Peptides against a protein of PDB entry 5EG6. Designs and how they scored, part 31

Target 1, 151 residues: chain A of PDB entry 5EG6
Amino acid sequence: RLRSQTVSTRYLHVEGGNFHASSQQWGAFYIHLLDDDESEGEEFTVRDGYIHYGQTVKLVCSVTGMALPRLIIRKVDKQTALLDADDPVSQLHKCAFYLKDTERMYLCLSQERIIQFQATPCPKEQNKEMINDGASWTIISTDKAEYTFYE

## One batch from the design tools (peptide; aimed at target 1 T45 L99)

Design b1_p23_6 (made by RFdiffusion4; failed a check: the pose's geometry)
Pose (drawn by RFdiffusion4):
Structure b1_p23_6 (pose): chain A 148 residues (1-2, 6-151), chain P 23 residues (1-23)
Amino acid sequence: RLTVSTRYLHVEGGNFHASSQQWGAFYIHLLDDDESEGEEFTVRDGYIHYGQTVKLVCSVTGMALPRLIIRKVDKQTALLDADDPVSQLHKCAFYLKDTERMYLCLSQERIIQFQATPCPKEQNKEMINDGASWTIISTDKAEYTFYE
Amino acid sequence: DVPHHHHPTIHGESHPPLVMLFN
């Protein structure tokens, strides 16, 4: 959110995009700190904490973003030292692991990576673009099937 | 742009939640 500005992470046409019309449900998998990038990867059980490495996988298309470090957001900054459990409707940032402070970011409908600004005296913090702050919430679905 | 995987394979034992992300 930048209420009219609200966009959702979604996958269509073979790309991740920030949609104003539809939202995707993504599996969020914990990965070990030393797992490497690839189409094949190992996931782990447990509750998701800030600072941990995760994979987001579209439940519909099966496509996934690169490894991400989920980080807590305070106003406009990513807190690199935060390690408490990720909770419902928390603001989050996703650092693309092994990049020069590149975060998952929207530019209108486009999903891009955007570089964070290091903070002056507080070096456990990085300033992030407004499009790099994401609110997280668990999802569910009900299905009914009938025929005449 | 952010690169991504079109056909990933997942190994291991997990009970992952489904999440919605919005900005």

Design b1_p23_6_s1 (made by RFdiffusion4, then SolubleMPNN; from b1_p23_6, 14 letters changed; failed a check: the pose's geometry)
Amino acid sequence: SLPYYKNPVVKGVFNPPLVGLFT

Design b1_p23_6_s2 (made by RFdiffusion4, then SolubleMPNN; from b1_p23_6, 15 letters changed; failed a check: the pose's geometry)
Amino acid sequence: MVKYYKNPVVRGSFNPPLVGLYT

Design b1_p23_6_s3 (made by RFdiffusion4, then SolubleMPNN; from b1_p23_6, 15 letters changed; failed a check: the pose's geometry)
Amino acid sequence: SLPYYKNPVVKGKFNPPLVGLYT

Design b1_p23_6_s4 (made by RFdiffusion4, then SolubleMPNN; from b1_p23_6, 15 letters changed; failed a check: the pose's geometry)
Amino acid sequence: MVKYYKNPVVKGTFNPPLVGLYT

Design b1_p23_7 (made by RFdiffusion4; failed a check: the pose's geometry)
Pose (drawn by RFdiffusion4):
Structure b1_p23_7 (pose): chain A 148 residues (1-2, 6-151), chain P 23 residues (1-23)
Amino acid sequence: RLTVSTRYLHVEGGNFHASSQQWGAFYIHLLDDDESEGEEFTVRDGYIHYGQTVKLVCSVTGMALPRLIIRKVDKQTALLDADDPVSQLHKCAFYLKDTERMYLCLSQERIIQFQATPCPKEQNKEMINDGASWTIISTDKAEYTFYE
Amino acid sequence: DVPHHHHAHPSGDSHPPLVMLFN
């Protein structure tokens, strides 16, 4: 959110995009700190904490973003030292692991990476673009099937 | 742009939640 500005992470046409009309449900998998990038990867059970490495996988298309470090957001900054459990409707940032402070970011409908600004005296913090702050919430679905 | 995988193959013991992300 930048209420009219609200966009959702979604996958269509073979790309991740920030949609104003539809939202995707993504599996969020915990990965070990030393797992490497690839189409094949190992996931782990447990509750998701800030600072941990995760994979987001589209439940519909099966496509996934690169490894991400989920980080807590305070106003406009990513807190690199935060390690408490990720909770419902928390603001989060996703650092693309092994990049120069590149975060998952939207530019209108486009999903891009955007570099964070290091903070002056507070070096456990990085300033992030407004499009790099994401609110997380668990999802569910009900299905009914009938025929005449 | 952010690169991604068209064919993700997760393995391991996991109980992942489904999440919605919005900005």

Design b1_p23_7_s1 (made by RFdiffusion4, then SolubleMPNN; from b1_p23_7, 13 letters changed; failed a check: the pose's geometry)
Amino acid sequence: MLPYYKNAKPSGNYNPPLVRLYT

Design b1_p23_7_s2 (made by RFdiffusion4, then SolubleMPNN; from b1_p23_7, 12 letters changed; failed a check: the pose's geometry)
Amino acid sequence: MVPYYKNAKPSGNFNPPLVGLYT

Design b1_p23_7_s3 (made by RFdiffusion4, then SolubleMPNN; from b1_p23_7, 12 letters changed; failed a check: the pose's geometry)
Amino acid sequence: MVPYYKNAKPSGNANPPLVGLYT

Design b1_p23_7_s4 (made by RFdiffusion4, then SolubleMPNN; from b1_p23_7, 12 letters changed; failed a check: the pose's geometry)
Amino acid sequence: MVPYYKNAKPSGKANPPLVGLYT

Design b1_p23_8 (made by RFdiffusion4)
Pose (drawn by RFdiffusion4):
Structure b1_p23_8 (pose): chain A 148 residues (1-2, 6-151), chain P 23 residues (1-23)
Amino acid sequence: RLTVSTRYLHVEGGNFHASSQQWGAFYIHLLDDDESEGEEFTVRDGYIHYGQTVKLVCSVTGMALPRLIIRKVDKQTALLDADDPVSQLHKCAFYLKDTERMYLCLSQERIIQFQATPCPKEQNKEMINDGASWTIISTDKAEYTFYE
Amino acid sequence: HHTYEKLTVTNNIEEVKENLKEH
């Protein structure tokens, strides 16, 4: 959110995009700290904590973003030292692992990476673009099937 | 103790990284 500005992470046309009309449901998988990037990867059970490495995989298309470090957001900053459990409707930032402070970011409908600004005296914090702050919430679905 | 599972995605990660670098 930048209420009219609300966009959702979604996959269509073979790309991840920030949609104003549809939202995707993504599996969030915990990865070990030393797992490497690839189309094949190992996931782990447990509750998601800030600072942990995760893979987001579209439940519809199966496509996935690169490894991300989920980080807690305070106003406009990513807190790199935060390690408590990720909770419903928390604001989060996703640092693209092994990059120079690049975060998952929207530019209107586009999904891009955007570099964070290091903080002056508080070096456990990084300033992030408004499009790099994401609210997380668990999803569910009900299905009914009938025929005449 | 932890349970581990190996997974595969349906896309090329390098292409995702290239798209993310576009502005």

Design b1_p23_8_s1 (made by RFdiffusion4, then SolubleMPNN; from b1_p23_8, 9 letters changed)
Fold by OpenDDE base, seed 3:
Structure b1_p23_8_s1 (fold): chain B 151 residues (1-151), chain A 23 residues (1-23)
Amino acid sequence: as target 1 above (151 residues)
Amino acid sequence: SVTYRKLRVSNNLEEVKEQLLER
């Protein structure tokens, strides 16, 4: 297979107790929908429903159980994160993960590392923030499984 | 009931497209 891409392919992955950007392995993460007012913690209440941009989510590694802080998943248009997009999250979309309760910090890859990148406000478009390429993630898959919990 | 979704993300849209088309 010939590659038309100029970007080195990397996947969000967990190894050695850390999130990193792997060129060899992809991680599968449970993405949990949270209430907007859900507090930070290892324990959280999960909402049912299809995830939309603008909503608060938790990413949990399906293998290790390691989780990221609460995120707001935002739609990406070119090199900007859209602040007001609210359509359903879908495969092949580009998205950005805003670290909730931060000053425009987004989940970003830098080579093999996962870092926080501060987005720049877009003066001409208040509904957008400028991000770098490392903060733009392509959604590969969103397979789902349904579970019933009893209190 | 609760719906769990397994999310995989990458930095390469074109790679993903190619993989999907090859299936």
Scores: peptide ipSAE 0.366, ipTM 0.777, DockQ to the pose 0.055
OpenDDE base, seeds 1, 2, 4, 5: peptide ipSAE 0.335, 0.317, 0.336, 0.328; ipTM 0.751, 0.738, 0.744, 0.749

Design b1_p23_8_s2 (made by RFdiffusion4, then SolubleMPNN; from b1_p23_8, 14 letters changed)
Fold by OpenDDE base, seed 4:
Structure b1_p23_8_s2 (fold): chain B 151 residues (1-151), chain A 23 residues (1-23)
Amino acid sequence: as target 1 above (151 residues)
Amino acid sequence: SVKYKTLKVSNDLEKVLERLRER
């Protein structure tokens, strides 16, 4: 289980006000849990508790304070995002960040760009959407926080 | 040395990126 805390991600960090990707460095971000009905804005109310898949989160650069729009964190199964998973987020598993209120758009690293990637519906599995590798993310806690690993 | 790449943010994402004010 993951609480609102500082996390690292391999392919996203900010330096000098710009986003960078590194295969050797991890970027540090705050991941904040929001209420499902929280509106988009520079100011938002952070909820306490463990983050579950399907919940709304904000990613904020720990250094610059730059923030991404509201995201729904979704569980990843191979190269698909699960739409109905609601168990606690596990740092052992990859995740996807759905841009809230979009048509299947996910945060994606493509070449040298951070883009929105439109997932494709799975014909045989209505609870899944097909994503590419660039839309699959790994997160690791970087600060002292209460969490539990799920295997 | 640390290897990293400078990323460009798509126009649609750039428009919604924000810097949080100190609270």
Scores: peptide ipSAE 0.025, ipTM 0.512, DockQ to the pose 0.036
OpenDDE base, seeds 1, 2, 3, 5: peptide ipSAE 0.088, 0.046, 0.025, 0.104; ipTM 0.678, 0.596, 0.540, 0.690; seeds 1, 2, 5 fail the geometry check

Design b1_p23_8_s3 (made by RFdiffusion4, then SolubleMPNN; from b1_p23_8, 14 letters changed)
Fold by OpenDDE base, seed 2:
Parts: sequence; structure tokens; C-alpha cells
Structure b1_p23_8_s3 (fold): chain B 151 residues (1-151), chain A 23 residues (1-23)
Amino acid sequence: as target 1 above (151 residues)
Amino acid sequence: MVKYEKLKVSNDLNKVLEQLRQR
């Protein structure tokens, strides 16, 4: 098992030249960066550049071409989503996908189903929302990439 | 850093798509 230098609770291993997660299922998606004012739709304008936390993204299934609604990718610290983080998204670091224009709804794995999970406001920290482990996700590139790991 | 690219996402998000197709 290998862990990235970034803080992550998900372990990876190399098998057949590819990265695999232990005890987890993975789906392949295209991630598209959108403008903050981009409207919802099947067709959208993609922006160039590195994705930062707090930005609007579209996830498109690489197999079917189906897209999820617009999401805001947010940084995760333990079981909280950070609302004001704006640094570049780090692969292998935990992230959360907020459904844009909802009342704290996040994509979540629950009982072998993907659902919308409503986060709870953190009373003592206005910049955080409490999520469960099922709402925490890890992203790795399917393209050739270089990572630093420790065992 | 992540940019526009093909990614693997932990937990099977394809299940979301399957549910959407059934709606």
C-alpha cells in the first residue's frame, strides 16, 4: 500500500502499471472547469487552466457521456468540507462535490447507492460544513502522471 | 494539480448515472 504526500485516508497500490485503490470501486470521468456564471445544461463552455477548490466543474462519464449537474469542488479536512479554500486541487487529496445552487447537498456513497447528502453547518466554524465519509472522494488522473508516495 | 482531464473517481459514481437513466 502506498500513501500520497497529501493527507488522504485512501490507500493506493500499483498493479499492472496502474494505480488502484484498496477496497474501493473507481469510475472514470472527464472533469471540466466552468465559469462561475455558466448555466446548467448538457452543453457547456470549458475553461482552460488548473482547477481550484471552490470552482464550478462538470463530471462526464467516460463510458456513457452522461454528465452530472454542475458541482463545486471543495476541499475536505477530516469530515468537513471547507467553504473558503481556493488553492489548486491536489490529486489524491480528499474532496467533496457540492451540488451547485442547493442547500448544502453533496454527492455521497451510502448503502451501495449514490445519493445527495445534506451537510450540517458547523456552528463554531462558518467556513466549514460537516459531511460524512461517503461524501469524501479521491481523484486520480488516468493520464500519465507523476506522484510522490510514502509507505 | 488537477485540470481538465480524464480522471478516476473513488466510489462508483457510475451508480449515479444509472439512477439518472432510470428516472
Scores: peptide ipSAE 0.089, ipTM 0.672, DockQ to the pose 0.115
OpenDDE base, seeds 1, 3, 4, 5: peptide ipSAE 0.035, 0.029, 0.050, 0.214; ipTM 0.553, 0.592, 0.510, 0.756; seeds 3, 4, 5 fail the geometry check

Design b1_p23_8_s4 (made by RFdiffusion4, then SolubleMPNN; from b1_p23_8, 15 letters changed)
Fold by OpenDDE base, seed 2:
Structure b1_p23_8_s4 (fold): chain B 151 residues (1-151), chain A 23 residues (1-23)
Amino acid sequence: as target 1 above (151 residues)
Amino acid sequence: MVKKKKLKVSNDLEEVLRQLQQR
């Protein structure tokens, strides 16, 4: 079935103290790599190294300082999040942000809103969880000189 | 020294790929 309307491009953005999905503006975020045992909080210890799927990260707005809870960045295959992928994160691939220590909750956009979406287990594929399109993201470096993702 | 890494987050991979190819 051919859809006549194209999906609107949206970016994660912070405005008015809230995260939202903007079609007009994009936010610049710091992505911090954390240890797997790092506790939730505004203060956290950042580790060095390339980010791999399955690792714990913090997204912090570079302008406002607003931060999302601890996330596990996961590789996406079609409409599924891969639970066991551990290769380096690539800008050329879709990813999902699992809210750490939740019941399969993922960062998701719905129109202009940022929400949590509960993924559905894949009974036949234990290493996958079914997500919707709004939970699939692409990360893009704002400055290649500062950070390089695997391609 | 831990370097800060800046990125933007989008839902549109196709658009992102197009932009990357134009660079």
Scores: peptide ipSAE 0.353, ipTM 0.784, DockQ to the pose 0.058
OpenDDE base, seeds 1, 3, 4, 5: peptide ipSAE 0.305, 0.336, 0.350, 0.331; ipTM 0.762, 0.770, 0.780, 0.767; seed 5 fails the geometry check

## One batch from the design tools (peptide; aimed at target 1 H32 E42 R47 L99)

Design b1_p24_1 (made by RFdiffusion4)
Pose (drawn by RFdiffusion4):
Structure b1_p24_1 (pose): chain A 148 residues (1-2, 6-151), chain P 24 residues (1-24)
Amino acid sequence: RLTVSTRYLHVEGGNFHASSQQWGAFYIHLLDDDESEGEEFTVRDGYIHYGQTVKLVCSVTGMALPRLIIRKVDKQTALLDADDPVSQLHKCAFYLKDTERMYLCLSQERIIQFQATPCPKEQNKEMINDGASWTIISTDKAEYTFYE
Amino acid sequence: PHTYETLKQQGSLDDVKEQLAEPP
């Protein structure tokens, strides 16, 4: 959110995009700190905590973003030292692991990476673009099937 | 103790990385 500005992470046309009309449901998988990038990867059980490495995989298309470090957001900053459980409707940032402070970011409908600004005296914090702050919430679905 | 599972994604990871690397 930048209420009219609201966009959702979604996958269509073979790309991740920030959609104003549809939202995707993504599996969030915990990965070990030393797992490497790839189309194949190992996931682990447990509750998601800030600072942990995760993979987001589209439940519909199966496509996934690169490894991300989920980080807690305070106003406009990513808190790199935060390690408490990720909770419903928390604001989060996703750092693309092994990059120079690149975060998952929207530019209108587009999903891009955007570099964070290091903070002056508080070096456990990085300033992030407004499009790099994401709200997380668990999802569910009900299905009914009938025929005449 | 943790339980581990190996998964495979759909689509090219490199294409996703190229999409993310684009300027705004």

Design b1_p24_1_s1 (made by RFdiffusion4, then SolubleMPNN; from b1_p24_1, 10 letters changed)
Fold by OpenDDE base, seed 5:
Structure b1_p24_1_s1 (fold): chain B 151 residues (1-151), chain A 24 residues (1-24)
Amino acid sequence: as target 1 above (151 residues)
Amino acid sequence: MKKYKTLKAAGSLEAVKEQLAQPA
């Protein structure tokens, strides 16, 4: 399982005051756990703990200190984000970052840019939303912590 | 017992939101 800690992900990097994609560099980010009722802002309160799917998180660049808006980390199954998954986040398993309080917007890689992508509802599966590959992320711990995988 | 800490992000959150909202 994944705890609040420094992690890295491919194609997410901060340079020149902007979030952008880098094929060569892995950005280092601290993933913070927030309470569900934590308000948005440049100042925010975090807590230590293990992260579960469906929880609210903040990604903060370890180098610049810049942060993304509040995100809900969701489990990914193929090209769908699971809305009701609440098990512990599996390290190295694909996940999606829903921009909290948006209409199905997810953090997405598009060429050299980091954008928001609107997921499409699954007509016959209300607990799923269709995302593209650019909205699927892999998290790697930057410390020497043990990796735990869930199938 | 849960341990909390208040952090302050660098830069402007609004600027980040605007960046994310830009079309591809």
Scores: peptide ipSAE 0.611, ipTM 0.913, DockQ to the pose 0.895
OpenDDE base, seeds 1, 2, 3, 4: peptide ipSAE 0.589, 0.575, 0.554, 0.595; ipTM 0.911, 0.898, 0.886, 0.907

Design b1_p24_1_s2 (made by RFdiffusion4, then SolubleMPNN; from b1_p24_1, 13 letters changed)
Fold by OpenDDE base, seed 4:
Structure b1_p24_1_s2 (fold): chain B 151 residues (1-151), chain A 24 residues (1-24)
Amino acid sequence: as target 1 above (151 residues)
Amino acid sequence: MVKKKKLRAKGSLEAVKEQLAQPA
C-alpha cells in the first residue's frame, strides 16, 4: 500500500474506476519493474529483480487490475526528489513517483484526489527537484513474513 | 536468469491519464 506523507494520512486507493486518496481505505498494489525502454500501454512486459530508485515501474491495483501510467520511482530527501539516486528501494525511505516522459510531473495527493504535481527545479542542486508534501509517499509492504525459530 | 511476464491492465489508461491531468 502507498501512504502519502501529509499532515492528514491518506492512502492510494481505487474506487469506481478511479484512483483516489482515502483516509480509511487503502489499496494493495503490485509494483512491477519495467525495462527503461518499455513503451507505454495497457499491455506491458515486466521483469523480476530488485527495484532501484530511478527505475521505471508500473503500479497495478491488486483488486481491480487498474494501473497508473509508467512511473519512475525516486528517493525523497526532505522536500526534494533525488534524480540520481539508484540504490535499492527501501520501505524506510520516502519516495516520489515521477510520471515518465512528463515535465517534472509527480504523483500527488490533494485532499481526496490523486493529481499530478509539477516539481520545481532546484537551481543550486541539479540532481534534485522540489516537490510538495503531497508528492511524498511511503511504501508499506502488505506481505507477511513468518519465521520459525529453533534453539 | 531474468524472468519476464507480459501483463494487461484493466480499464482505460487514457482515462487514468485524463484523471491525473485534471486541475486540483
Scores: peptide ipSAE 0.590, ipTM 0.887, DockQ to the pose 0.886
OpenDDE base, seeds 1, 2, 3, 5: peptide ipSAE 0.569, 0.582, 0.565, 0.577; ipTM 0.883, 0.884, 0.878, 0.882

Design b1_p24_1_s3 (made by RFdiffusion4, then SolubleMPNN; from b1_p24_1, 11 letters changed)
Fold by OpenDDE base, seed 1:
Structure b1_p24_1_s3 (fold): chain B 151 residues (1-151), chain A 24 residues (1-24)
Amino acid sequence: as target 1 above (151 residues)
Amino acid sequence: MKKYRTLKAAGSLEAVKEQLSQPA
């Protein structure tokens, strides 16, 4: 299971103050656990703990300190994001990052860009949303226990 | 008791949001 820690993910990279895709590099990020009621902002309060699907997280670039908007990490089942999964996040499974407070927008890799992809509701399964492959992420934890970044 | 701490991200969050909102 995954705890609040530094992780790496393929294709997600920060360069020149921008998030972009890199086929040759793995981006290093720290996943911070937020309370569900934590407001959006450049300053945010985090807590220690093991991350579960459905929880709100902040991804912060380990190098630049740049952060994505608040995300809800969701479990992926094939081509769908599960809306009600709440078990501990496992590195054995792909995950999706729902942009919190959006209409089904997910963090997505599209060619060389990082964009939002709008998931499609599953008519037959209300607890699922259809996403594309670009919205499915594989994350790998790192051994870093301490987090330091420079602006 | 859960341990909390406040962090500050670098850069502009709005800029990031704008970037993400751009079509591919």
Scores: peptide ipSAE 0.602, ipTM 0.916, DockQ to the pose 0.892
OpenDDE base, seeds 2, 3, 4, 5: peptide ipSAE 0.585, 0.564, 0.582, 0.550; ipTM 0.904, 0.899, 0.904, 0.901

Design b1_p24_1_s4 (made by RFdiffusion4, then SolubleMPNN; from b1_p24_1, 11 letters changed)
Fold by OpenDDE base, seed 4:
Structure b1_p24_1_s4 (fold): chain B 151 residues (1-151), chain A 24 residues (1-24)
Amino acid sequence: as target 1 above (151 residues)
Amino acid sequence: MVKYKTLRAKGSLEAVKEQLAQPA
């Protein structure tokens, strides 16, 4: 499940054919690894292997089968998304989901809605982009968790 | 050896994109 790093905890969920943020309900999602050159579409090819920051992923709801557009999963440091981090994704770290092929748009929580938020470049740190709290997520494994994260 | 599989998402991807593009 995906949990937003806001004052009020909300979970990514699919309801009524729409992605939304719920304070009570959470959806279980498959995080599929895509090749960097995989094209966008309702049909897509996934690969097995470990997911690293900077890689392209598809989030698919385990119940409804609905999917978000291609995302690049990025490591979060404080209020910034790291553009050059490439270590394995860990439940110990916050992450952000860049909407691939957009101008710094990230998956973001706004009240009960899931929207895209445009990150601001960091002038002094070219390897970082500033995001808001709603664009910061934690991943909690539902089947085999190596670590359980508590805030 | 790396294994691949092709999946098909349910619903409309375009509809999802439009949802995300809506202003807050």
Scores: peptide ipSAE 0.607, ipTM 0.911, DockQ to the pose 0.934
OpenDDE base, seeds 1, 2, 3, 5: peptide ipSAE 0.597, 0.605, 0.594, 0.602; ipTM 0.906, 0.910, 0.904, 0.907

Design b1_p24_2 (made by RFdiffusion4)
Pose (drawn by RFdiffusion4):
Structure b1_p24_2 (pose): chain A 148 residues (1-2, 6-151), chain P 24 residues (1-24)
Amino acid sequence: RLTVSTRYLHVEGGNFHASSQQWGAFYIHLLDDDESEGEEFTVRDGYIHYGQTVKLVCSVTGMALPRLIIRKVDKQTALLDADDPVSQLHKCAFYLKDTERMYLCLSQERIIQFQATPCPKEQNKEMINDGASWTIISTDKAEYTFYE
Amino acid sequence: SFDPAKEADISPLYSTPKKIHHKP
């Protein structure tokens, strides 16, 4: 959110995008700190905590983003030292692991990476673009099937 | 709000996983 500005992470046309009309449901998988990037990877059980490495995989298309470090957001900053459990409707940032402070970010409908600004005296914090702040919530679905 | 020198396309990093392994 930048209420009219609300966009959702979604996959269509073979790309991740920030959609104003549809939202995707993504599996969030915990990865070990030392797992490497690839089309194949190992996931682990447990509750998701800030500072941990995760893979987001589209439940519909199966496509995934690169490894991300989920980080807590306070106003406009990513808190690199935060390690508590990720909770419903928390604001989060996703750092693209092994990059120069590049975060998952939207530019209108586009999904891009955007570099964070290091903070002056508080070096456990990085300033992030408004499009790099994401609210997380668990999802569910009901299905009914009939025929005449 | 956006500086082109600080942004980059992420689409080359997208992947379709062949297999997802589970840690025992």

Design b1_p24_2_s1 (made by RFdiffusion4, then SolubleMPNN; from b1_p24_2, 10 letters changed)
Fold by OpenDDE base, seed 2:
Structure b1_p24_2_s1 (fold): chain B 151 residues (1-151), chain A 24 residues (1-24)
Amino acid sequence: as target 1 above (151 residues)
Amino acid sequence: SLDPSKMRDISPLLMKPKKIYKAP
C-alpha cells in the first residue's frame, strides 16, 4: 500500500529547475494526498494516510522543491487508465497521473522529456482511457530523510 | 512515436510551493 510519503520513480527527476527524464535514474519525490476540493496554488493543505486510486495528489521534488500540478492517480490495466478504480494504490502496480481539470491529459515520458499527453477515449468502455507506455509509472517508497535520486 | 497533436509542454505548469499545510 502507498501512503503520503517520500517515493522514487524512474524517468523523472529535476535538474536546473526543470523536470527531466532518464531510463537509468530514479528521482526522489514526496507524494502528498490532497482533498478532492483542494484548489491549485502555491499554498495547499495535505493529509496523511493511505492513497487510493482516484484521489488527488501532489508530487514535489525532494531535492528542489519543484511541484507538478494537481494529479489524480489512476490504476493502469495494460495500456489503459481506469477511471473508476478506487482501491488502495499498490507500489508494485503501474499507475497513471491524470492532470486534474484537463481534457484527458496525463503525465508522460517522451524522448527523455516529461510532457502532457492526451489519452484517447475507449469507444466501448466509458470507464477507460487509452494511454501510452510512457504514461505508466512505477513508484517505490523511500526514506523521508533521503533527498536524492539514483543513477 | 507519439502523435505531436496530443502533446503539450508541462514546464509552464511547474511551480515551487511556498507553504504546505498539514491537516489535523
Scores: peptide ipSAE 0.404, ipTM 0.881, DockQ to the pose 0.682
OpenDDE base, seeds 1, 3, 4, 5: peptide ipSAE 0.362, 0.399, 0.394, 0.362; ipTM 0.872, 0.879, 0.881, 0.871

Design b1_p24_2_s2 (made by RFdiffusion4, then SolubleMPNN; from b1_p24_2, 11 letters changed)
Fold by OpenDDE base, seed 2:
Structure b1_p24_2_s2 (fold): chain B 151 residues (1-151), chain A 24 residues (1-24)
Amino acid sequence: as target 1 above (151 residues)
Amino acid sequence: SLDPSKMRDISHLLMKPKKIYKAP
């Protein structure tokens, strides 16, 4: 299970004050759990505990201290993000990061850059949004953690 | 390949937190 802790993810790292992507580099980040009503800002309050899909999180680079905007972590099924999943996050299962309060914008790897990618609504399934492989992420804890496998 | 119309830069949204509070 994923909790508020230091984690690493493939492709994501900070260089020169910007987020960059590389298949050969793993960036270290702290993933913070926020309350659903926590506002965006330079100061924020974080919570301890295990993270569930649908919750609001902050990713902060452990080296530079740079942070992404508030994100909602969502479960991924193939090339779709699940909007209503609320079970504990599995580090062995891919996830997506929705930029909170945007029109379906997700954290995405394109070439060697990190960008926002707008997901497409699923006409037949209102609880899903179509993303791409670049918007699907794998998280690995750098701390001692328990894992739950899910396919 | 990705549709450019669905892409947006994120660099301007990056920030360095001044203080992170821990909830009791």
Scores: peptide ipSAE 0.329, ipTM 0.856, DockQ to the pose 0.660
OpenDDE base, seeds 1, 3, 4, 5: peptide ipSAE 0.313, 0.293, 0.308, 0.301; ipTM 0.847, 0.835, 0.846, 0.844

Design b1_p24_2_s3 (made by RFdiffusion4, then SolubleMPNN; from b1_p24_2, 13 letters changed)
Fold by OpenDDE base, seed 2:
Structure b1_p24_2_s3 (fold): chain B 151 residues (1-151), chain A 24 residues (1-24)
Amino acid sequence: as target 1 above (151 residues)
Amino acid sequence: MLDPSKMRDISSLLMKPKKIYKAK
């Protein structure tokens, strides 16, 4: 299970004050758990505990201190993000990062750059949104040697 | 390849937190 802790993810790292992507580089980040009602800002309050899908998180680069906007961590099933999953986040299981309070914008890797990508609604399944492979992320804890993988 | 109409830059949204408070 994933808790508020230092983690690393493939493709994501900070260079020159910007987020960059590389298949050969793993960036180290701290994933913070926020309350659902926590506001966006340069100052925010974080919580301890295990992270569940659907919760609000902040990713902060452990090297530069740069942070992404508030994100909703969502469970991924194939090429879709699940909107109503609320079970504990499993490390190494693919997840998606929805930019909170946007129109279906997700954190996405494209041509070695980090961008926002707009997911497509699933007409037949209102609890799902179609994403792409670039919007699917794998998280690995950096302060814990033991973790579970599930596909 | 991604549809450009569904893509937006994120660089302008990046920030460096001034203070992170921890709730206990």
Scores: peptide ipSAE 0.352, ipTM 0.864, DockQ to the pose 0.671
OpenDDE base, seeds 1, 3, 4, 5: peptide ipSAE 0.349, 0.350, 0.339, 0.345; ipTM 0.862, 0.858, 0.857, 0.862

